# Peptides against a protein of PDB entry 2L5G: the designs that were tried, part 17

Target 1, 41 residues: chain A of PDB entry 2L5G
Amino acid sequence: LSKEELIQNMDRVDREITMVEQQISKLKKKQQQLEEEAAKP

## One batch from the design tools (peptide; made by RFdiffusion4, then SolubleMPNN)

Design b2_p13_2_s3 (from b2_p13_2, 8 letters changed)
Fold by OpenDDE base, seed 3:
Structure b2_p13_2_s3 (fold): chain B 41 residues (1-41), chain A 13 residues (1-13)
Amino acid sequence: as target 1 above (41 residues)
Amino acid sequence: KLEEILKEMEKLL
């Protein structure tokens, strides 16, 4: 792997991390909604 | 939805 190929792989991983973090945020919001609905009498 | 089921059960007691 050249230095340029390593940089390109890092940029790809950073994009994949951002996508996973956005998915985690959406799942946490859905969990909170389900917990709020379950806490209502 | 769960609240609706619980309210229907409370009407049967």
Scores: peptide ipSAE 0.013, ipTM 0.225, DockQ to the pose 0.008
Fold by OpenDDE base, seed 1:
Structure b2_p13_2_s3 (fold): chain B 41 residues (1-41), chain A 13 residues (1-13)
Amino acid sequence: as target 1 above (41 residues)
Amino acid sequence: KLEEILKEMEKLL
């Protein structure tokens, strides 16, 4: 691993984290909507 | 809706 390869891998992991966080946020919003729908009589 | 949540969870694992 060159210094440049390490930086490229760090930038890749940072993008992957951001994508996973966006997916988790989307899932949490859908979970909340289902919980709110299940709480309706 | 539930099936769509399960499909998005499967992509995270």
Scores: peptide ipSAE 0.022, ipTM 0.430, DockQ to the pose 0.037
Fold by OpenDDE base, seed 4:
Structure b2_p13_2_s3 (fold): chain B 41 residues (1-41), chain A 13 residues (1-13)
Amino acid sequence: as target 1 above (41 residues)
Amino acid sequence: KLEEILKEMEKLL
């Protein structure tokens, strides 16, 4: 792998991490909504 | 794949 290919792979991984973190945040918000809905009598 | 990329990055730093 060239240095440029390694940097490009790092930039890709950083984008993939950001996308997964956004998905986790969305799922955590949906979990909280379901917990709040289940806590209503 | 990721572990291999990280290992090759450590050689270039």
Scores: peptide ipSAE 0.035, ipTM 0.560, DockQ to the pose 0.192
Fold by OpenDDE base, seed 2:
Structure b2_p13_2_s3 (fold): chain B 41 residues (1-41), chain A 13 residues (1-13)
Amino acid sequence: as target 1 above (41 residues)
Amino acid sequence: KLEEILKEMEKLL
């Protein structure tokens, strides 16, 4: 791996992390909605 | 792998 290839791989990983964090946030919001609906009598 | 885990979690919710 050249220095340039390493930087490109880091930029890719940073984008993948951001996408995963957005997916986790979506799933947590959906979980909270289901927990709130399940807590209703 | 991580994307597959998140997709399986989304199906369970």
Scores: peptide ipSAE 0.025, ipTM 0.443, DockQ to the pose 0.035

Design b2_p13_2_s4 (from b2_p13_2, 7 letters changed)
Fold by OpenDDE base, seed 3:
Structure b2_p13_2_s4 (fold): chain B 41 residues (1-41), chain A 13 residues (1-13)
Amino acid sequence: as target 1 above (41 residues)
Amino acid sequence: ELEEILEEMKKLL
């Protein structure tokens, strides 16, 4: 466990956050499409 | 895995 290892783990966390945010955005868009289709008569 | 990274970070603090 070094300062360099901490920086590398922070960079990995930032990448994982970005990937999860992209997945959440995709799921929210799919939810909105399903809600819009369910609201059509 | 995010859980493994968070466990390693907690051992450094």
Scores: peptide ipSAE 0.040, ipTM 0.584, DockQ to the pose 0.601
Fold by OpenDDE base, seed 1:
Structure b2_p13_2_s4 (fold): chain B 41 residues (1-41), chain A 13 residues (1-13)
Amino acid sequence: as target 1 above (41 residues)
Amino acid sequence: ELEEILEEMKKLL
């Protein structure tokens, strides 16, 4: 393992965090939509 | 995938 491999792994982790945050945002928006539809009479 | 990256990072530190 080199300093270059560490930087590459950090860049990969940053991309994975961004993808997971986008997935969480999408799931939260779907949850809110389902809760709003379930609250309608 | 993320666990493998974290394990590799831990081996470098």
Scores: peptide ipSAE 0.041, ipTM 0.591, DockQ to the pose 0.545
Fold by OpenDDE base, seed 2:
Structure b2_p13_2_s4 (fold): chain B 41 residues (1-41), chain A 13 residues (1-13)
Amino acid sequence: as target 1 above (41 residues)
Amino acid sequence: ELEEILEEMKKLL
């Protein structure tokens, strides 16, 4: 790996982290909605 | 894939 390939891999990792964090946030919101609907009598 | 990139990055540092 060149220094340029290392920087490109870092930028890729940062994008993948951001995408996974957005997915986790979406799943947590969906979980909360399902828990709120399941708690209704 | 992500784990392989992280392991290759650790070998360069």
Scores: peptide ipSAE 0.038, ipTM 0.579, DockQ to the pose 0.343
Fold by OpenDDE base, seed 4:
Structure b2_p13_2_s4 (fold): chain B 41 residues (1-41), chain A 13 residues (1-13)
Amino acid sequence: as target 1 above (41 residues)
Amino acid sequence: ELEEILEEMKKLL
């Protein structure tokens, strides 16, 4: 790996992390909605 | 070595 290829791969991994974090945030919001709906009689 | 680390990180995402 060149230094340039390493930086490009790091930038790719950082983007993939950001996408997974957004998915986790969406799932947490959905979980909270389901918990709030289940708490209503 | 570094290619293997990046490939393993990619499998976790």
Scores: peptide ipSAE 0.037, ipTM 0.544, DockQ to the pose 0.100

Design b2_p13_3_s1 (from b2_p13_3, 11 letters changed)
Fold by OpenDDE base, seed 4:
Structure b2_p13_3_s1 (fold): chain B 41 residues (1-41), chain A 13 residues (1-13)
Amino acid sequence: as target 1 above (41 residues)
Amino acid sequence: VRKELEERLKKLL
């Protein structure tokens, strides 16, 4: 792997981490909504 | 995670 390939892989992984963090945030919001709905009589 | 990865990669460059 060249220095350039390592930088490109870093940029790719940073994007993937951002996408996963956004997915986790969406799933946590859905979980909270389901918990709030399940807590209603 | 990102910051740790960046710092680890900077040590290899």
Scores: peptide ipSAE 0.044, ipTM 0.584, DockQ to the pose 0.116
Fold by OpenDDE base, seed 2:
Structure b2_p13_3_s1 (fold): chain B 41 residues (1-41), chain A 13 residues (1-13)
Amino acid sequence: as target 1 above (41 residues)
Amino acid sequence: VRKELEERLKKLL
């Protein structure tokens, strides 16, 4: 792996982490909405 | 994870 390939792989992993963090945030918000809806009489 | 990878790459620069 060249220095350039290592930098490119880091940039890719950083993007993947950001996408997964956004997905987790969306799923947590949906979970909270479902819990709030299930708590309504 | 991100911060650790950045710190490891900074040592190779």
Scores: peptide ipSAE 0.046, ipTM 0.583, DockQ to the pose 0.116
Fold by OpenDDE base, seed 1:
Structure b2_p13_3_s1 (fold): chain B 41 residues (1-41), chain A 13 residues (1-13)
Amino acid sequence: as target 1 above (41 residues)
Amino acid sequence: VRKELEERLKKLL
């Protein structure tokens, strides 16, 4: 792995982390909505 | 996670 390949892999992982964090946020919001709907009488 | 990874990689360069 060259220095350039390590930097490119860092930038890729940084983008993947951002995408996963956005997915987690969407899933948590969906979970909360389902819990709120299930708690209604 | 991100910041720790970036800091560790920067120490290897």
Scores: peptide ipSAE 0.043, ipTM 0.582, DockQ to the pose 0.111
Fold by OpenDDE base, seed 5:
Structure b2_p13_3_s1 (fold): chain B 41 residues (1-41), chain A 13 residues (1-13)
Amino acid sequence: as target 1 above (41 residues)
Amino acid sequence: VRKELEERLKKLL
């Protein structure tokens, strides 16, 4: 791995973390909606 | 986690 490849891999990992954090947020919101729907009489 | 990985990578460059 060159210095440039390491920087490119860092930038890729940072983008991948951001995408996973957004997916976790969407899944948590969906979980909360299902829990709120299941709690309605 | 992210910031720690970035700081570790910066120390190798």
Scores: peptide ipSAE 0.044, ipTM 0.583, DockQ to the pose 0.108

Design b2_p13_3_s2 (from b2_p13_3, 9 letters changed)
Fold by OpenDDE base, seed 1:
Structure b2_p13_3_s2 (fold): chain B 41 residues (1-41), chain A 13 residues (1-13)
Amino acid sequence: as target 1 above (41 residues)
Amino acid sequence: ELKEELERLKKLL
C-alpha cells in the first residue's frame, strides 16, 4: 500500500462512516416514532 | 406489526 492508497482508503472510510451515521440517525428517529405510536391507546 | 418493525430496527442499532 502506497501512502496515496492509504489516504484514499481513509477518505473512503470517512464517507462510509458519514453514511452509516446518517442511517443510524434515520433509524433512531423511526424507532422513536414507532415507540410513540405504540404508546398511544 | 409496529412491534415487529421496532424489533427489526433494534437489531440494526
Scores: peptide ipSAE 0.033, ipTM 0.514, DockQ to the pose 0.021
Fold by OpenDDE base, seed 4:
Structure b2_p13_3_s2 (fold): chain B 41 residues (1-41), chain A 13 residues (1-13)
Amino acid sequence: as target 1 above (41 residues)
Amino acid sequence: ELKEELERLKKLL
């Protein structure tokens, strides 16, 4: 691995983390919506 | 945070 390949791999991992965090946020929002809907009489 | 650690590592490279 060159220094450039290592930086590119770090940039890739940062993008993948961002995508996973956005997915977790969407799933948490969907969970909250389902909990709020289930709490309605 | 893992992202902050990656950004610190990128600045040392």
Scores: peptide ipSAE 0.127, ipTM 0.701, DockQ to the pose 0.080; fails the geometry check
Fold by OpenDDE base, seed 5:
Structure b2_p13_3_s2 (fold): chain B 41 residues (1-41), chain A 13 residues (1-13)
Amino acid sequence: as target 1 above (41 residues)
Amino acid sequence: ELKEELERLKKLL
């Protein structure tokens, strides 16, 4: 791994983290919606 | 955050 390849891999990992965080946020929002729907009489 | 750690490592390179 060159220094440049290491930086490129770190940039890739940062993008992958962002994508996973967005997926977690969507799943948490869906969970909250299901909990709110289940709590309605 | 893991992103902040990656950004710190980028500054050391």
Scores: peptide ipSAE 0.131, ipTM 0.702, DockQ to the pose 0.082
Fold by OpenDDE base, seed 3:
Structure b2_p13_3_s2 (fold): chain B 41 residues (1-41), chain A 13 residues (1-13)
Amino acid sequence: as target 1 above (41 residues)
Amino acid sequence: ELKEELERLKKLL
């Protein structure tokens, strides 16, 4: 791996982390909605 | 987080 290929792979990983963090945020919001609906009588 | 660690590593390369 060249230095340039390593930087490109790090940029790819940064994008993949962002996508996973957005997915986690969506799942946490969905979990909260399900918990709020389950707490209603 | 992992992003800040990656950005720190990019600056050392």
Scores: peptide ipSAE 0.131, ipTM 0.701, DockQ to the pose 0.083

Design b2_p13_3_s3 (from b2_p13_3, 7 letters changed)
Fold by OpenDDE base, seed 2:
Structure b2_p13_3_s3 (fold): chain B 41 residues (1-41), chain A 13 residues (1-13)
Amino acid sequence: as target 1 above (41 residues)
Amino acid sequence: EREELERRLEELK
C-alpha cells in the first residue's frame, strides 16, 4: 500500500463511520418515539 | 473542525 492508498482508505473509513453514526442516531430516535408511544394509555 | 481535518488530509497526498 502506498502512502496515498493508506490516506484514501482512512478517508473512506471516516465517511463510513459518519454514515453509521447517523444511522444509529436515527434508529435511537425511532426507538425513543416507539417507547414513548407504547407508554401512552 | 471536520473541514480543517479534510483539508490537512488533502495536503498530505
Scores: peptide ipSAE 0.033, ipTM 0.560, DockQ to the pose 0.085
Fold by OpenDDE base, seed 5:
Structure b2_p13_3_s3 (fold): chain B 41 residues (1-41), chain A 13 residues (1-13)
Amino acid sequence: as target 1 above (41 residues)
Amino acid sequence: EREELERRLEELK
């Protein structure tokens, strides 16, 4: 891999991580909402 | 940490 190919691969992985972290955040928020609704008497 | 690595890699281009 050239230096330029390594940078391009890093930039791709960084975008993929950001997208997955946003998905995890949305899922954690939904989980919390379901746990809060299940805890109501 | 990642932003510093990205900056250093960009300076090497």
Scores: peptide ipSAE 0.036, ipTM 0.584, DockQ to the pose 0.088
Fold by OpenDDE base, seed 1:
Structure b2_p13_3_s3 (fold): chain B 41 residues (1-41), chain A 13 residues (1-13)
Amino acid sequence: as target 1 above (41 residues)
Amino acid sequence: EREELERRLEELK
C-alpha cells in the first residue's frame, strides 16, 4: 500500500462513516415516531 | 385514526 492508497482508503472510510451516521439518525427518528405513535392512547 | 378505531371497537362491546 502506497501512502496515496492509505489516504484514499481513509477518505473512503470517512465518507462511509458519514453515510452510516446519517442512516442511524434516520432510523432513530423513525423509531421515535413509532414509539410516540404507540404511546398515544 | 387509531383512537377513533379504538372508540368504535369499545362501542361494539
Scores: peptide ipSAE 0.014, ipTM 0.217, DockQ to the pose 0.007
Fold by OpenDDE base, seed 3:
Structure b2_p13_3_s3 (fold): chain B 41 residues (1-41), chain A 13 residues (1-13)
Amino acid sequence: as target 1 above (41 residues)
Amino acid sequence: EREELERRLEELK
């Protein structure tokens, strides 16, 4: 891989990390809502 | 922070 190809691969991985972190945040919020509703009498 | 690192990496191309 050239220096350019390594930088492009790093930029791609950084974008993928951000997308996955946003998905994890949404799923954690949904989990908390389901746990709160399941705890209601 | 991250966007600044990405700009600095683009300048190194």
Scores: peptide ipSAE 0.036, ipTM 0.579, DockQ to the pose 0.091

Design b2_p13_3_s4 (from b2_p13_3, 9 letters changed)
Fold by OpenDDE base, seed 2:
Structure b2_p13_3_s4 (fold): chain B 41 residues (1-41), chain A 13 residues (1-13)
Amino acid sequence: as target 1 above (41 residues)
Amino acid sequence: EREEELERLRKLL
């Protein structure tokens, strides 16, 4: 692996982490909405 | 913050 390939792989992993964190945030918000809806009489 | 840190690392390498 060249230095350039290592940087490109780090940038790819960073984007993948950001995408997964955004998915987790969306799923947590949906979970909270479902919990709040289930708690309404 | 994280993107700026990665850009600093890219400049040091």
Scores: peptide ipSAE 0.041, ipTM 0.571, DockQ to the pose 0.083
Fold by OpenDDE base, seed 1:
Structure b2_p13_3_s4 (fold): chain B 41 residues (1-41), chain A 13 residues (1-13)
Amino acid sequence: as target 1 above (41 residues)
Amino acid sequence: EREEELERLRKLL
């Protein structure tokens, strides 16, 4: 692994983290909506 | 929509 390949792998992982965090945020918002709809009498 | 329909049903009981 060259120094450049390590930097490229770090940049890839940082992008993947950001994408996963955005997915978690969207899923949590959907979960909250479903819980609010289910908690409405 | 479903909540408004359930509220209409509750007013009938």
Scores: peptide ipSAE 0.007, ipTM 0.281, DockQ to the pose 0.007
Fold by OpenDDE base, seed 4:
Structure b2_p13_3_s4 (fold): chain B 41 residues (1-41), chain A 13 residues (1-13)
Amino acid sequence: as target 1 above (41 residues)
Amino acid sequence: EREEELERLRKLL
């Protein structure tokens, strides 16, 4: 792997991390909504 | 969804 290929792979991984973090945030919001709905009598 | 279903059910009773 050249230095340029390593930088390109890092930039790809950073984008994938950001996408996964956004998915985790959406899932946490859905979990909270389901927990709030389940806590209502 | 569940609250809307419960509210629909409450209107039928």
Scores: peptide ipSAE 0.016, ipTM 0.320, DockQ to the pose 0.009
Fold by OpenDDE base, seed 5:
Structure b2_p13_3_s4 (fold): chain B 41 residues (1-41), chain A 13 residues (1-13)
Amino acid sequence: as target 1 above (41 residues)
Amino acid sequence: EREEELERLRKLL
């Protein structure tokens, strides 16, 4: 791996983590909404 | 924080 290939792989992993974190945030918000709806009498 | 760590890593390579 060249220096440039390592930087490119790091930038790719950084973008992939950001996308996964956004997905986790969206799923947590949906979970919270379902929990709040299930807690309503 | 995370972007600064990535920038530090880019400078060390």
Scores: peptide ipSAE 0.041, ipTM 0.571, DockQ to the pose 0.084

Design b2_p13_4_s1 (from b2_p13_4, 5 letters changed)
Fold by OpenDDE base, seed 2:
Structure b2_p13_4_s1 (fold): chain B 41 residues (1-41), chain A 13 residues (1-13)
Amino acid sequence: as target 1 above (41 residues)
Amino acid sequence: SKALEELKKLLEK
């Protein structure tokens, strides 16, 4: 891999991290909603 | 990612 290819791979990984973090945030919000509904008498 | 951004800066030197 060239230096430029390494930088391109780092940019790709950075975008993938951002996408996964957004997915985790959405799933945590859904989890919280389900737990809140389950906790209601 | 802040860590990746710093690594990119180091690699560009």
Scores: peptide ipSAE 0.120, ipTM 0.730, DockQ to the pose 0.096
Fold by OpenDDE base, seed 4:
Structure b2_p13_4_s1 (fold): chain B 41 residues (1-41), chain A 13 residues (1-13)
Amino acid sequence: as target 1 above (41 residues)
Amino acid sequence: SKALEELKKLLEK
């Protein structure tokens, strides 16, 4: 890998991290909603 | 991420 290719790959990974973190946030929100519903009689 | 951004800055030097 050239330095430029390495930086490009880092940019790609950074975007992927952001996308995964957003997915985790959505899943945590859904988890919370399910836990709240399960706690209701 | 902040860590990756700092690493990129180091590579550009």
Scores: peptide ipSAE 0.121, ipTM 0.732, DockQ to the pose 0.096
Fold by OpenDDE base, seed 5:
Structure b2_p13_4_s1 (fold): chain B 41 residues (1-41), chain A 13 residues (1-13)
Amino acid sequence: as target 1 above (41 residues)
Amino acid sequence: SKALEELKKLLEK
């Protein structure tokens, strides 16, 4: 791996981390909504 | 992420 290839791989991983973090945030929000809905009589 | 950005900065030095 060249230094440039390593940086490119880091950029790819960074994008993947961001996507996963957004998915986690979305799922947490959905979980909260479901918990709130389930708490309603 | 901030951690990866710091690692990239170190690699560029």
Scores: peptide ipSAE 0.120, ipTM 0.729, DockQ to the pose 0.097
Fold by OpenDDE base, seed 1:
Structure b2_p13_4_s1 (fold): chain B 41 residues (1-41), chain A 13 residues (1-13)
Amino acid sequence: as target 1 above (41 residues)
Amino acid sequence: SKALEELKKLLEK
């Protein structure tokens, strides 16, 4: 694994982290919405 | 990720 290949792999992982963080944010918002709806009388 | 970005900068020096 060259230095250049390592940097390319780090760029790939960074994009994957960003995608997963966005998915987590969306799921947390959906969870909150469901909890708020369930709490309504 | 800030940590990965800083590591990339170190590798490019």
Scores: peptide ipSAE 0.122, ipTM 0.733, DockQ to the pose 0.095

Design b2_p13_4_s2 (from b2_p13_4, 5 letters changed)
Fold by OpenDDE base, seed 1:
Structure b2_p13_4_s2 (fold): chain B 41 residues (1-41), chain A 13 residues (1-13)
Amino acid sequence: as target 1 above (41 residues)
Amino acid sequence: SEALKELKELLEK
């Protein structure tokens, strides 16, 4: 694995991290919404 | 990721 290939793989992983973080954020917001709705009388 | 950014900068020096 060359230095250039390593940098390219790091760029790929960074994009994947960003996508997963966005998914986690959306799921946390949905969870919060469901908990708030379930708490309503 | 800031950690990956810093590592990339180090590799390019």
Scores: peptide ipSAE 0.117, ipTM 0.739, DockQ to the pose 0.095
Fold by OpenDDE base, seed 2:
Structure b2_p13_4_s2 (fold): chain B 41 residues (1-41), chain A 13 residues (1-13)
Amino acid sequence: as target 1 above (41 residues)
Amino acid sequence: SEALKELKELLEK
């Protein structure tokens, strides 16, 4: 791999991290909603 | 990622 190919791979990984973090945030919000509904009498 | 940003800056030197 050239230096440029390494930088391109780092940019790809950074985008994938951002997408996964957004998915985790969405799932945590859904989890919180389900836990809140389950806690209601 | 802040860590990846720092590594990219090091590679561009």
Scores: peptide ipSAE 0.116, ipTM 0.737, DockQ to the pose 0.096
Fold by OpenDDE base, seed 5:
Structure b2_p13_4_s2 (fold): chain B 41 residues (1-41), chain A 13 residues (1-13)
Amino acid sequence: as target 1 above (41 residues)
Amino acid sequence: SEALKELKELLEK
C-alpha cells in the first residue's frame, strides 16, 4: 500500500466509525424510548 | 475519530 492508499483506507475507516457511532446513538435512543414506554402503566 | 486524524497527520510528515 502506498501512503496515499493508506490515508484513503484511514478515511474509509473513519467514515465507517462515524456511521457505527451514529447507529449506536440511534439504538441507545430507541432503547431509552422503549424503556420509558415500558415503564408506563 | 481524533485518533485517526492524528495518525493521518503523522503519516503526512
Scores: peptide ipSAE 0.116, ipTM 0.737, DockQ to the pose 0.097
Fold by OpenDDE base, seed 4:
Formats: sequence, C-alpha cells, structure tokens
Structure b2_p13_4_s2 (fold): chain B 41 residues (1-41), chain A 13 residues (1-13)
Amino acid sequence: as target 1 above (41 residues)
Amino acid sequence: SEALKELKELLEK
C-alpha cells in the first residue's frame, strides 16, 4: 500500500466505524424499548 | 474516530 492508499483505507474504515456506531445506537434503543415493554405487566 | 484522525495526521507529515 502507498501512503495515499493507506489514508484512503483509513477514511473508509472511519466511515464504517461511524455507520456501525449508529447501528449499535439504534439497536440499543430497540433493546431498551423491548426491555421496557417486557417489564410491563 | 479521533484515533484514526491522529494517525492520518502522522502519515501526512
């Protein structure tokens, strides 16, 4: 890998990290909703 | 991430 290719790959990975973190946040919110509903009688 | 940003800055030196 050239330095430029490495930087490009780092940019790609950074975007992927952001997308995964957003997915985790969404799933955590859904988890919380399910836990709240399960706690209701 | 901040870590990747710092690493990119190091590579551009």
Scores: peptide ipSAE 0.117, ipTM 0.739, DockQ to the pose 0.097

Design b2_p13_4_s3 (from b2_p13_4, 6 letters changed)
Fold by OpenDDE base, seed 1:
Structure b2_p13_4_s3 (fold): chain B 41 residues (1-41), chain A 13 residues (1-13)
Amino acid sequence: as target 1 above (41 residues)
Amino acid sequence: SEAEKELKELLEK
């Protein structure tokens, strides 16, 4: 791998991390909504 | 990438 290919791979991984973090945030919000709904009598 | 496709599918759920 060239230095340029390594930088491109780093940028790709950084974008994938951001996507996974957004997914975790969405799933946590869904979990919280389900917990709040389950807590209603 | 394949990983991007999988992440997009999981985000639709």
Scores: peptide ipSAE 0.020, ipTM 0.426, DockQ to the pose 0.046
Fold by OpenDDE base, seed 3:
Structure b2_p13_4_s3 (fold): chain B 41 residues (1-41), chain A 13 residues (1-13)
Amino acid sequence: as target 1 above (41 residues)
Amino acid sequence: SEAEKELKELLEK
C-alpha cells in the first residue's frame, strides 16, 4: 500500500466508525423509548 | 488522527 492508499483507508474507516456510532446512538434512544412505554401500567 | 496528519504532511513534500 502506498502512503496515499493508507490515508484513504484511514479516512474510510473513520467515516465508517462515525456512521456506526450514530446508528448505535439512534438505536439506544429507540430502545429507551420502547422500555419507557413497556414500563407504563 | 495524529497519524493521518503526519502522513498528509509527508505527502505534501
Scores: peptide ipSAE 0.039, ipTM 0.603, DockQ to the pose 0.086
Fold by OpenDDE base, seed 5:
Structure b2_p13_4_s3 (fold): chain B 41 residues (1-41), chain A 13 residues (1-13)
Amino acid sequence: as target 1 above (41 residues)
Amino acid sequence: SEAEKELKELLEK
């Protein structure tokens, strides 16, 4: 657990957070599309 | 994040 390893782990987690946020955004867009399609008669 | 930047700055001291 060097300081360098901690910084590298933080950079990894930051990238993982960014990927998850992009996935959430895509899922929210799909949810909205499904809600709009379900609202059509 | 800004929190990560601050923590990295603290670790570099």
Scores: peptide ipSAE 0.034, ipTM 0.580, DockQ to the pose 0.098
Fold by OpenDDE base, seed 4:
Structure b2_p13_4_s3 (fold): chain B 41 residues (1-41), chain A 13 residues (1-13)
Amino acid sequence: as target 1 above (41 residues)
Amino acid sequence: SEAEKELKELLEK
């Protein structure tokens, strides 16, 4: 791999990490909402 | 991150 290909791969991985972190945040929020709804008397 | 920026700058030289 060239240096340019390595930089492109770093940029791709950084974007993928950001997308996965946003998905985890959304899933955690949904989990919290379901737990809160289940805890209502 | 700032570390990622610095690494990219080093690789481009």
Scores: peptide ipSAE 0.034, ipTM 0.574, DockQ to the pose 0.088

Design b2_p13_4_s4 (from b2_p13_4, 5 letters changed)
Fold by OpenDDE base, seed 4:
Structure b2_p13_4_s4 (fold): chain B 41 residues (1-41), chain A 13 residues (1-13)
Amino acid sequence: as target 1 above (41 residues)
Amino acid sequence: SKALEELEKLLKK
């Protein structure tokens, strides 16, 4: 791997981390909504 | 990621 390829791979991984973190946040919000709906009489 | 950003800055020097 060249230095440029390493930087490009780091930029890719950074974007992938951000996307996964957004997905986790969305899933946690959905979980909370399901828990709130299940707690309603 | 702040850690990746700092590593990229070091690699660009």
Scores: peptide ipSAE 0.053, ipTM 0.655, DockQ to the pose 0.094
Fold by OpenDDE base, seed 3:
Order: sequence, then structure tokens, then C-alpha cells
Structure b2_p13_4_s4 (fold): chain B 41 residues (1-41), chain A 13 residues (1-13)
Amino acid sequence: as target 1 above (41 residues)
Amino acid sequence: SKALEELEKLLKK
């Protein structure tokens, strides 16, 4: 791997991390909504 | 991530 290829791979991993973090945030919000709806009498 | 950004800055020097 050249230095340039290593940087490109790091940029790719950084984008993948950001996408997964956004997915986790969305799923946590959906979980909370489902828990709030299930707690209604 | 912030850690990757700092590593990229070091590699570009």
C-alpha cells in the first residue's frame, strides 16, 4: 500500500463508521418510540 | 472520526 492508498482506505473506513453511527442513532430513536407507544394505557 | 482525521493529517506531512 502506498501512503495515498492508505489515506484512501482511512477515508473509506471513516465514511463507513459515520454511516453505522447514523444507523444506530436512527434505530435507538425507533426503539424509544416503540417503548413509548407500548407504555401507553 | 476525529482520530482518523488526525492520522490523515500526520500521513500528509
Scores: peptide ipSAE 0.052, ipTM 0.652, DockQ to the pose 0.095
Fold by OpenDDE base, seed 5:
Structure b2_p13_4_s4 (fold): chain B 41 residues (1-41), chain A 13 residues (1-13)
Amino acid sequence: as target 1 above (41 residues)
Amino acid sequence: SKALEELEKLLKK
């Protein structure tokens, strides 16, 4: 791998991390909503 | 991530 290819791979992984973090945040929010709805009588 | 950004800055030098 060239230095340029390594940087491109790092940029790709960084984008993937950001996407996964956003997905985790969305899932945590959905979980909280479901827990709140389940706690209603 | 902040860690990857700092590594990329180092590699660009």
Scores: peptide ipSAE 0.053, ipTM 0.654, DockQ to the pose 0.095
Fold by OpenDDE base, seed 1:
Structure b2_p13_4_s4 (fold): chain B 41 residues (1-41), chain A 13 residues (1-13)
Amino acid sequence: as target 1 above (41 residues)
Amino acid sequence: SKALEELEKLLKK
């Protein structure tokens, strides 16, 4: 691994983290919607 | 990620 390859791998992992965080946010919003619908009488 | 950004800054020096 060169220094440049390590930086490129870090940039890739950073993008993957951002994508996973967005997926977690969407799933949490869907969970909240399901919990709100289940709480309706 | 803030941690990765700081590591990249250190590596670029």
Scores: peptide ipSAE 0.052, ipTM 0.651, DockQ to the pose 0.095

